# Ledger of designs, part 140: peptides against a protein of PDB entry 7PB4

Target 1, 105 residues: chain A of PDB entry 7PB4
Amino acid sequence: KMLNIKEYKEKLLSTLGEFLEDHFPLPDRSVKKKKKNIQESSVNLITLHEMLEILINRLFDVPHDPYVKISDSFWPPYVELLLRNGIALRHPEDPTRIRLEAFHQ
Target 2, 218 residues: chain B of PDB entry 7PB4
Amino acid sequence: DALQMAVGYFEKGPIKASQNKDKTLEKHLKTVENVAWKNGLASEEIDILLNIALSGKFGNAVNTRILKCMIPATVISEDSVVKAVSWLCVGKCSGSTKVLFYRWLVAMFDFIDRKEQINLLYGFFFASLQDDALCPYVCHLLYLLTKKENVKPFRVRKLLDLQAKMGMQPHLQALLSLYKFFAPALISVSLPVRKKIYFKNSENLWKTALLAVKQRNR

## One batch from the design tools (peptide; made by RFdiffusion4, then SolubleMPNN)

Design b2_p10_8_s1 (from b2_p10_8, 4 letters changed)
Fold by OpenDDE base, seed 3:
Structure b2_p10_8_s1 (fold): chain B 105 residues (1-105), chain C 218 residues (1-218), chain A 10 residues (1-10)
Amino acid sequence: as target 1 above (105 residues)
Amino acid sequence: as target 2 above (218 residues)
Amino acid sequence: LREMIQELLE
């Protein structure tokens, strides 16, 4: 049963990866090196694929607390996309935490 | 410069000690409005103020006024638009602000310096078609952005489903006609050959300002 | 996206 779940997870992630890369790529941050000291924290944004992987992994690794904290690496459009499509759900008491919805029976 | 002081006020926020916060806010807002409508704003000023308007730092009335005066002197940076879309997704702006932003984006589309990164946002804009308030403006934006590579079977299906739900809306028909142009095999439905594409006139708010910008850039 | 995920989950 666990092996089938892992294989299913890998297949799901693999199939989604191509679609997500084609249709929801990250924008290229043209870091125009203008010298002004605004510490735009060079937080590396993760891909939508990586975000889903984190959510899926959390669900499997910690099923009793399947919530992931939204970090600065989470691009807001991706978070909104997941929430709006019912793929993810916000924690009712902590809007900074989200979980994968599709696997909660 | 009065404009620099006004932009700096919005960027840094009100100094806590000001007894007349509202009067100071109004003064700076009027300064931005006056310069924007008279001369337009520099790309850097638009970058700062657009993000402020969408960040939820100020109230909806202030944000609306700032967004209405996002008139370029020459160009708008594509990066400013990408950041703005990010702020829209944070959910700190009102529905009316979102509508106004899409109207602004359509109206100012030709003044955006590049389109490559905006085209990468195609999927996010397409996902916003389900919002009834945004749909007319998003269709117009998608009509401006759509390339052959964006016309996929699943998007065709979604547009046809939306048409079934909403009826034969002029803005949706315009987008479907463009899709049929790029991928005729994906759209079996006979679309009425409309000689004229009709979108809701989003430009009306900025018509005079846009004419002035075009004259300055000649 | 939801439909694709659903199709993959089915």
Scores: peptide ipSAE 0.038, ipTM 0.810, DockQ to the pose 0.191
Fold by OpenDDE base, seed 5:
Structure b2_p10_8_s1 (fold): chain B 105 residues (1-105), chain C 218 residues (1-218), chain A 10 residues (1-10)
Amino acid sequence: as target 1 above (105 residues)
Amino acid sequence: as target 2 above (218 residues)
Amino acid sequence: LREMIQELLE
């Protein structure tokens, strides 16, 4: 049963990869290194694919606490996309934590 | 420069010590408003102030006033728009601010220096069509952004579903007509041939200012 | 999940 779930997860992630890259790519940060001291923390944004992988992994690894903390690497449009479409839910008491919903139905 | 001081105030935030915080805020806000409506703002000033307006750093009244005066002298940086969309998704701005932003984005669309990164945001804008308050303005934005490559079967289905739910809205019909133009095989439904595409006039707030900007840049 | 992902992707 666990092997089938892992294989299904890998297949799902693989199938989604191309679609997510085509329709929801990260904006090209023109890192114009213009030297101005705006500490825009060069936080590397993760892809939507990587974000979903993290959420799925957390659900499978820790099903009793399936919430992931939103980091600075989480691009806000991706978070909003997942929440608006009911793919993810915010923790009722901690809005900085989200879980994957689709696997709980 | 009075404008530089005003922008610096909004960027750095209110210095704790002034007893008259509200008077100082109003003074700087009026300075930005006066320059923006008279001369327009530089791309760098728009970059700073747009982010401030959408970040939730100030109250809704202040944010609304800042956003209303985001009038370019010449161009708006595409990067400013990408950052702005990110701030909208953080959820620290009001629904009215989101509507105002999309109206602004449509009104200022021709003044944005590049469109390549904005075009990559197509899917995010499309996902916002489900918001009834945003839908008219998002349809207009998508009408400006849509390329043949964006017209996919799933998006056609979503638009038809929205039409079934909301009725035959003029803005939705305009977008569907464009989709049918690019991909006639995907839209079997006969769309009424509307001679005139009708979008809500998002430009009305900035009409006079935009005319002045176009005259100065000729 | 597929429908939801499709809806997100749609």
Scores: peptide ipSAE 0.039, ipTM 0.817, DockQ to the pose 0.120; fails the geometry check
Fold by OpenDDE base, seed 2:
Structure b2_p10_8_s1 (fold): chain B 105 residues (1-105), chain C 218 residues (1-218), chain A 10 residues (1-10)
Amino acid sequence: as target 1 above (105 residues)
Amino acid sequence: as target 2 above (218 residues)
Amino acid sequence: LREMIQELLE
């Protein structure tokens, strides 16, 4: 049963990955390295696929607390996309935490 | 320069110690407004001020006034637009600010230096069609952005579903007509041949300013 | 996207 869930998860993520890459790619941030000395920590943004993988993994690994903390690597348009489409929900008490909704029906 | 001081004020924020914070804010806001409407703003100034207007750093009234004066002297950087869309999604701006942004984006579309990165945001704009307040302006934006490659079966279905829910809206019909032009096989429905595409006049707020920008860049 | 995710999660 667990192997089937893992394989199913991998297949799901693989199929979603191609779709998400085609339709919701990250914009090419021209890192204009303007030499201003402030180490703006170039926070690497993760793909929508990686974001969904994190959410799915959290749901399977910690089903009693399936919430993921929104990090600086989470591109705001992706977070909004997931929330608006009812794919993710914000934690009722902590708006910095989100969970995958589809599995809690 | 008065404009540089004003932009610097909005970027750095109010220094805690001034008793007349509101008067200082109003002075700098008027400086930005006067320069923007008279001469337009440099791309760098728009980059800074647009992000400030959408970040929720200031109140809705201030943000609205800043956004209304985002008039380019020459061009707007596509990077500024990408960053602005990111701020819209953070949810610190009002619904009215979001509507105003899309109106601004449509009105200023021709002044954006490049469209490559904006075209990558197509899916995000399309997802915003479900917002009733945004839908007319998003349809207009999508009408400007849509390429043959963007016309997919799932998007056609979503537009038809939206039309079924909202009725035959002129802005939806305009977008569907464009989709039918690019992919006639995906849209079997006979669309009324409307000779005139009617979008809400997003340009009305900036009409005079846009004419002045076009005259300066000739 | 939701339908696709739901279809994949079912």
Scores: peptide ipSAE 0.040, ipTM 0.815, DockQ to the pose 0.261; fails the geometry check
Fold by OpenDDE base, seed 1:
Structure b2_p10_8_s1 (fold): chain B 105 residues (1-105), chain C 218 residues (1-218), chain A 10 residues (1-10)
Amino acid sequence: as target 1 above (105 residues)
Amino acid sequence: as target 2 above (218 residues)
Amino acid sequence: LREMIQELLE
């Protein structure tokens, strides 16, 4: 049963991957490495696919606390996209935490 | 110069020691406004100030005034727009600021140096169509951005669903007509033949300034 | 996207 869930999850993520890459790609930060001292905090943004993977993993691994803390690697447009489409929900008491919406209800 | 000092004030924030913080803020804001409306702002100044206006660093009144004076001297950097969209999603700006931003984006669209990265944001703009306050301006933006490759069956369904919910809005009809032009097979619905496409005049706030910018860049 | 995710989760 657990293996089937994992395989299903992998298949889901794989199928979503192409769609998400095509329709919701990260903006190409042409970080021209101009040497100038502006400490642009090079926060590596994760893909929407990776974000969903984190959310799905948390839901399966910790179903009693399925919330993920929004990190600096979470691109704000992706967070907003997930929330607005009802794919994710904010924690009622902690807006820095989000969960995957249980579509299985 | 006075403008650099003003921009630096907004970027670095108020130095704690000033007893008259509000007077200093107003002075710098007026400096930015005066230069922006007279000469326009450099792309770097717009980059800084646009982010400040959307970051929630200052109050809504200040943010609104800053955003209203985001008038380019020549061009707006595409990167500034991408960053701005990110700030909009952080949720620290008001709904009115979001509306104003989309109005600004439509009004200033031709002054953005590149469109490649903005085109990648198509899906995010499309997702904002569900916001009733944003919908008219987002439709206009999407009308400017839409390519054949963006016209997908799922987006057609969403637009038709939105039309069913909101009724036959002129801005939505304009976008649907464009979709039908690119992909007639996806839209079986007969669209009313509108001789003129009607969007809300987003540019009205900047009409005089835009004319001046176009004259300087000729 | 939601519909697609729902279809995949079903």
Scores: peptide ipSAE 0.041, ipTM 0.818, DockQ to the pose 0.239; fails the geometry check

Design b2_p10_8_s2 (from b2_p10_8, 5 letters changed)
Fold by OpenDDE base, seed 3:
Structure b2_p10_8_s2 (fold): chain B 105 residues (1-105), chain C 218 residues (1-218), chain A 10 residues (1-10)
Amino acid sequence: as target 1 above (105 residues)
Amino acid sequence: as target 2 above (218 residues)
Amino acid sequence: LRLMIEELLE
């Protein structure tokens, strides 16, 4: 049973990866014009695939607290995409935490 | 100058100790409005003010007024638009502000310096079609952005489902017609041959200003 | 995206 879940997880992530890269790529931030003072926080954004992987892993690793804290690496459009499509849910008391929706429940 | 002081006020926020916060706010807002409608704003000023309008730093009335005066002198930076879309997703702006933003984006589309990064946001715009208030404007935006590579079977299905739900909306038909042009095999449905594509006139708010911008850039 | 996830979960 556990092996099947892991294989299923890997298959899900692999199949989603291509789709997510094609249809929801990160914007290229490369236009670093040298203007000095705007602390554009050099926070590296993660891909939507990586975000989903984090959420899935958290659900499996810590099923009693499956929530992930939204970090600065989480691109807001990705968070909104997951929430709007019912793929993720916000914590009812802490809007900075999200979980993967359990599709099998 | 007065504009730099006004932009600086919005960027830094009100100094806590000012007794006349509302009068100061109104003064700076009027300064921005006057310059924007007369001369347009520099790309850097739009970058700052657009983000402020969508960040939820100020009230909806102020944000609406700022957004209405996001008129370029020459160009709008694509990066400003990408950042703006990010702010829309944070959920600190009202539904009316979102509608106004899409209207603005359609109206100002030709003044955006590049489209490469905006085209990468295609999927996010497409996901906003389900919002009934946004749908007319998002269809118009997608009509401007759509390339052959964006026309996928799942998007065709979603558009047909929306048409089944909402009826034969002119904006949806326009987008479907473009999809059929790029991928005729994916759309078996006979679309009425419309001689003219009709979108809701989103540019009406800026019509005079846009004419002035086009004249200055000739 | 949801449909794809649903199809993958099925």
Scores: peptide ipSAE 0.033, ipTM 0.800, DockQ to the pose 0.215
Fold by OpenDDE base, seed 4:
Structure b2_p10_8_s2 (fold): chain B 105 residues (1-105), chain C 218 residues (1-218), chain A 10 residues (1-10)
Amino acid sequence: as target 1 above (105 residues)
Amino acid sequence: as target 2 above (218 residues)
Amino acid sequence: LRLMIEELLE
């Protein structure tokens, strides 16, 4: 069962990778380092693929607390995309935490 | 400059010690409104104020007024739009603010300096079609953004599903017609040949302001 | 995206 889950995870992530890159790429932050002190939060945004990988890993590694804390590296449109499509759910008591929806139930 | 002071007030926030916070806020808001409608705002001013309006820093009434006066003097930076879409997704703004933003985005579309990054947001806009309040405006935006490469089988299926749910809405038919134009093989359904493309609220709140902007930049 | 995930999960 565990081997099948890992293989399934890898297959899912591999298949989604190309699709996510093509249809939901990160915006090119032309960080024109023009000196204006707007702290453009130099936060490195992760890809949607990486975000899904984190969520999937958490679900498998910690099934009793499958929630991931939303960090500054989580691009808000990606979070919204996952939530709106029912791929992820917010924690009922902590809106800063999300989990992957258990599609296998 | 009165405008710089007003923008600075919104950016830095109200200094706690002012007894007359509401009067000061109203004064600065009126300054921004007056300049925006008369002369338009610089791209940098729009960048700052648009983010403020969508960040939830102020109340919905203030945010709505700020957003209504996001009129460019010349151009809007696409980076400002990308940041704005990010703020919309944080969920600190009201549904009415989201609707107003999409109306603004459609109205100001021609004044956005570049479209490369906004085209990358196509999938996010498409996902917003599921919101019944946003759907008419998102269809209009997608109608402006759609290229042949965006027309995919899964998106066609989603549009047809939406049509099945919502009925033959004019805005949805306009988008489907465009999809059929780019990829006729993906849309087997006969679409009624509409002579006129109709989008809800085609009369934008900014019609007079936009005419003035176009006249100043000619 | 959901449909694709669902199809992959099936």
Scores: peptide ipSAE 0.034, ipTM 0.804, DockQ to the pose 0.215; fails the geometry check
Fold by OpenDDE base, seed 1:
Structure b2_p10_8_s2 (fold): chain B 105 residues (1-105), chain C 218 residues (1-218), chain A 10 residues (1-10)
Amino acid sequence: as target 1 above (105 residues)
Amino acid sequence: as target 2 above (218 residues)
Amino acid sequence: LRLMIEELLE
């Protein structure tokens, strides 16, 4: 049963990958290598695919606390996209935490 | 330069020691407004101030005034727009600020230096169509951005569903007509033949300023 | 996207 869930998850993520890359790519940060001292926090943004993977993994690994803390690697438009489309929900008491919506209720 | 001091004030924030914080803020805001409406702002100044207006660093009244004076001298950096969209999604700005931003984005669209990254944001803009307050302006923006490659069956379905919910809105009809132009096979519904496409006049707030910018850049 | 996820989760 667990193997089937994992395989299903991998298949889901793989199928979504191409779609997400085509329709919701990360903006190319023009890393203008200009030396100027602006501490642009070099936070590496994760893809929407990776974000969904994290959310799905958390739901399966910790179903009693399926919430993921929003990190600086979470691109705000992706978070908003997931929330607005009902794919994710904010924690009722902690807006910095989100979960995948349980589609299988 | 008075403008540099004003921009620096907004960027660095108020120095704690100023007894008259509100007067200082108003002075700097008026400086930015005066320069923006007379001469326009440099791309770097717009980059800084646009982020400030959307970051929630200041109150809604201040943010609104800043955003209203985001008038370019020449061009707006695409990167500034991408950053701005990110700030909109953080949720620290008001709904009215979001509406104003989309109005601004439509009004200033031709002054954005590049469109490649903005085109990548197509899906995010499309997702904002469900917001009734944003929908008219987002439709206009999408009308400007839409390429054949963006016209997908799922987006067509979403637009038709939105039309079913909201009725036959002129801005939605305009976007649907464009979709039908690019992909007639995806839209079987007969669209009313509108001789003229009608969007809300987003540029009205900046009409005089935009004319001046166009004249300076000729 | 939601529909796709729902279809995939079914």
Scores: peptide ipSAE 0.034, ipTM 0.805, DockQ to the pose 0.306; fails the geometry check
Fold by OpenDDE base, seed 2:
Structure b2_p10_8_s2 (fold): chain B 105 residues (1-105), chain C 218 residues (1-218), chain A 10 residues (1-10)
Amino acid sequence: as target 1 above (105 residues)
Amino acid sequence: as target 2 above (218 residues)
Amino acid sequence: LRLMIEELLE
């Protein structure tokens, strides 16, 4: 049963990944203008798929505190997309933390 | 240059020690307004000021005035638009600022240098259709952006659901008509043959300025 | 997207 759940999860994540890549890709930050001196910390943005994977894993690994801290790698449009569609919720006391919505409650 | 000083003020923020912070802010804001409406702004100036207007660094009144002055001398960088959309999603700007941004984006659409990266944001704009205040302007933006490859069954369903919820809105009908043009098999519903597409006139705020920009770039 | 995530969480 657990193996089947893991395989099912992986298959769903893979299918979701393809969908998200096609419809919600990251914009190419090609124009890193070489402005010399300000180390704009090249924060690598994660994909929406990776973001969802983090949120899902947190829900399974730590169900009593399923919140993930929003890092600089979280592209704001992705965060907004998840929140607006009711896929994620902000922590009531800490807006820098989000969780997956418990669709089964 | 007075404009460079004004842009630098907004970028660096107010120096704590100035007793006349509000007078200084107003002076710099008026400088930006005067130059923008007379000559337009350089792409670099728009890049800086547009992000400031959406970052929540200043109050809503200031942000609104800055955003109204985002008039190009020649072109707007698509990178500025991508960054602006990111700031819009951080939620530090008011709902009125969001509406104004989409109006601006539609009005200035032809002055954006490239559309490739903006087209990648199609899904995010489409998700914003759920906001009743944004919906008319987002429909207009999507009407300008939509390609055949963007017309998918799930988006058709969402538009039809939205129409069922909100009724037959002219802006939604315009977008649906475009979808039907690209993918007639996905939209079996008879759309009223409206000869004239009616979007809210986003250009009204910038009509005079846009005419001047077009004349300078001829 | 929501439906796909709901299916993933089931």
Scores: peptide ipSAE 0.035, ipTM 0.802, DockQ to the pose 0.392

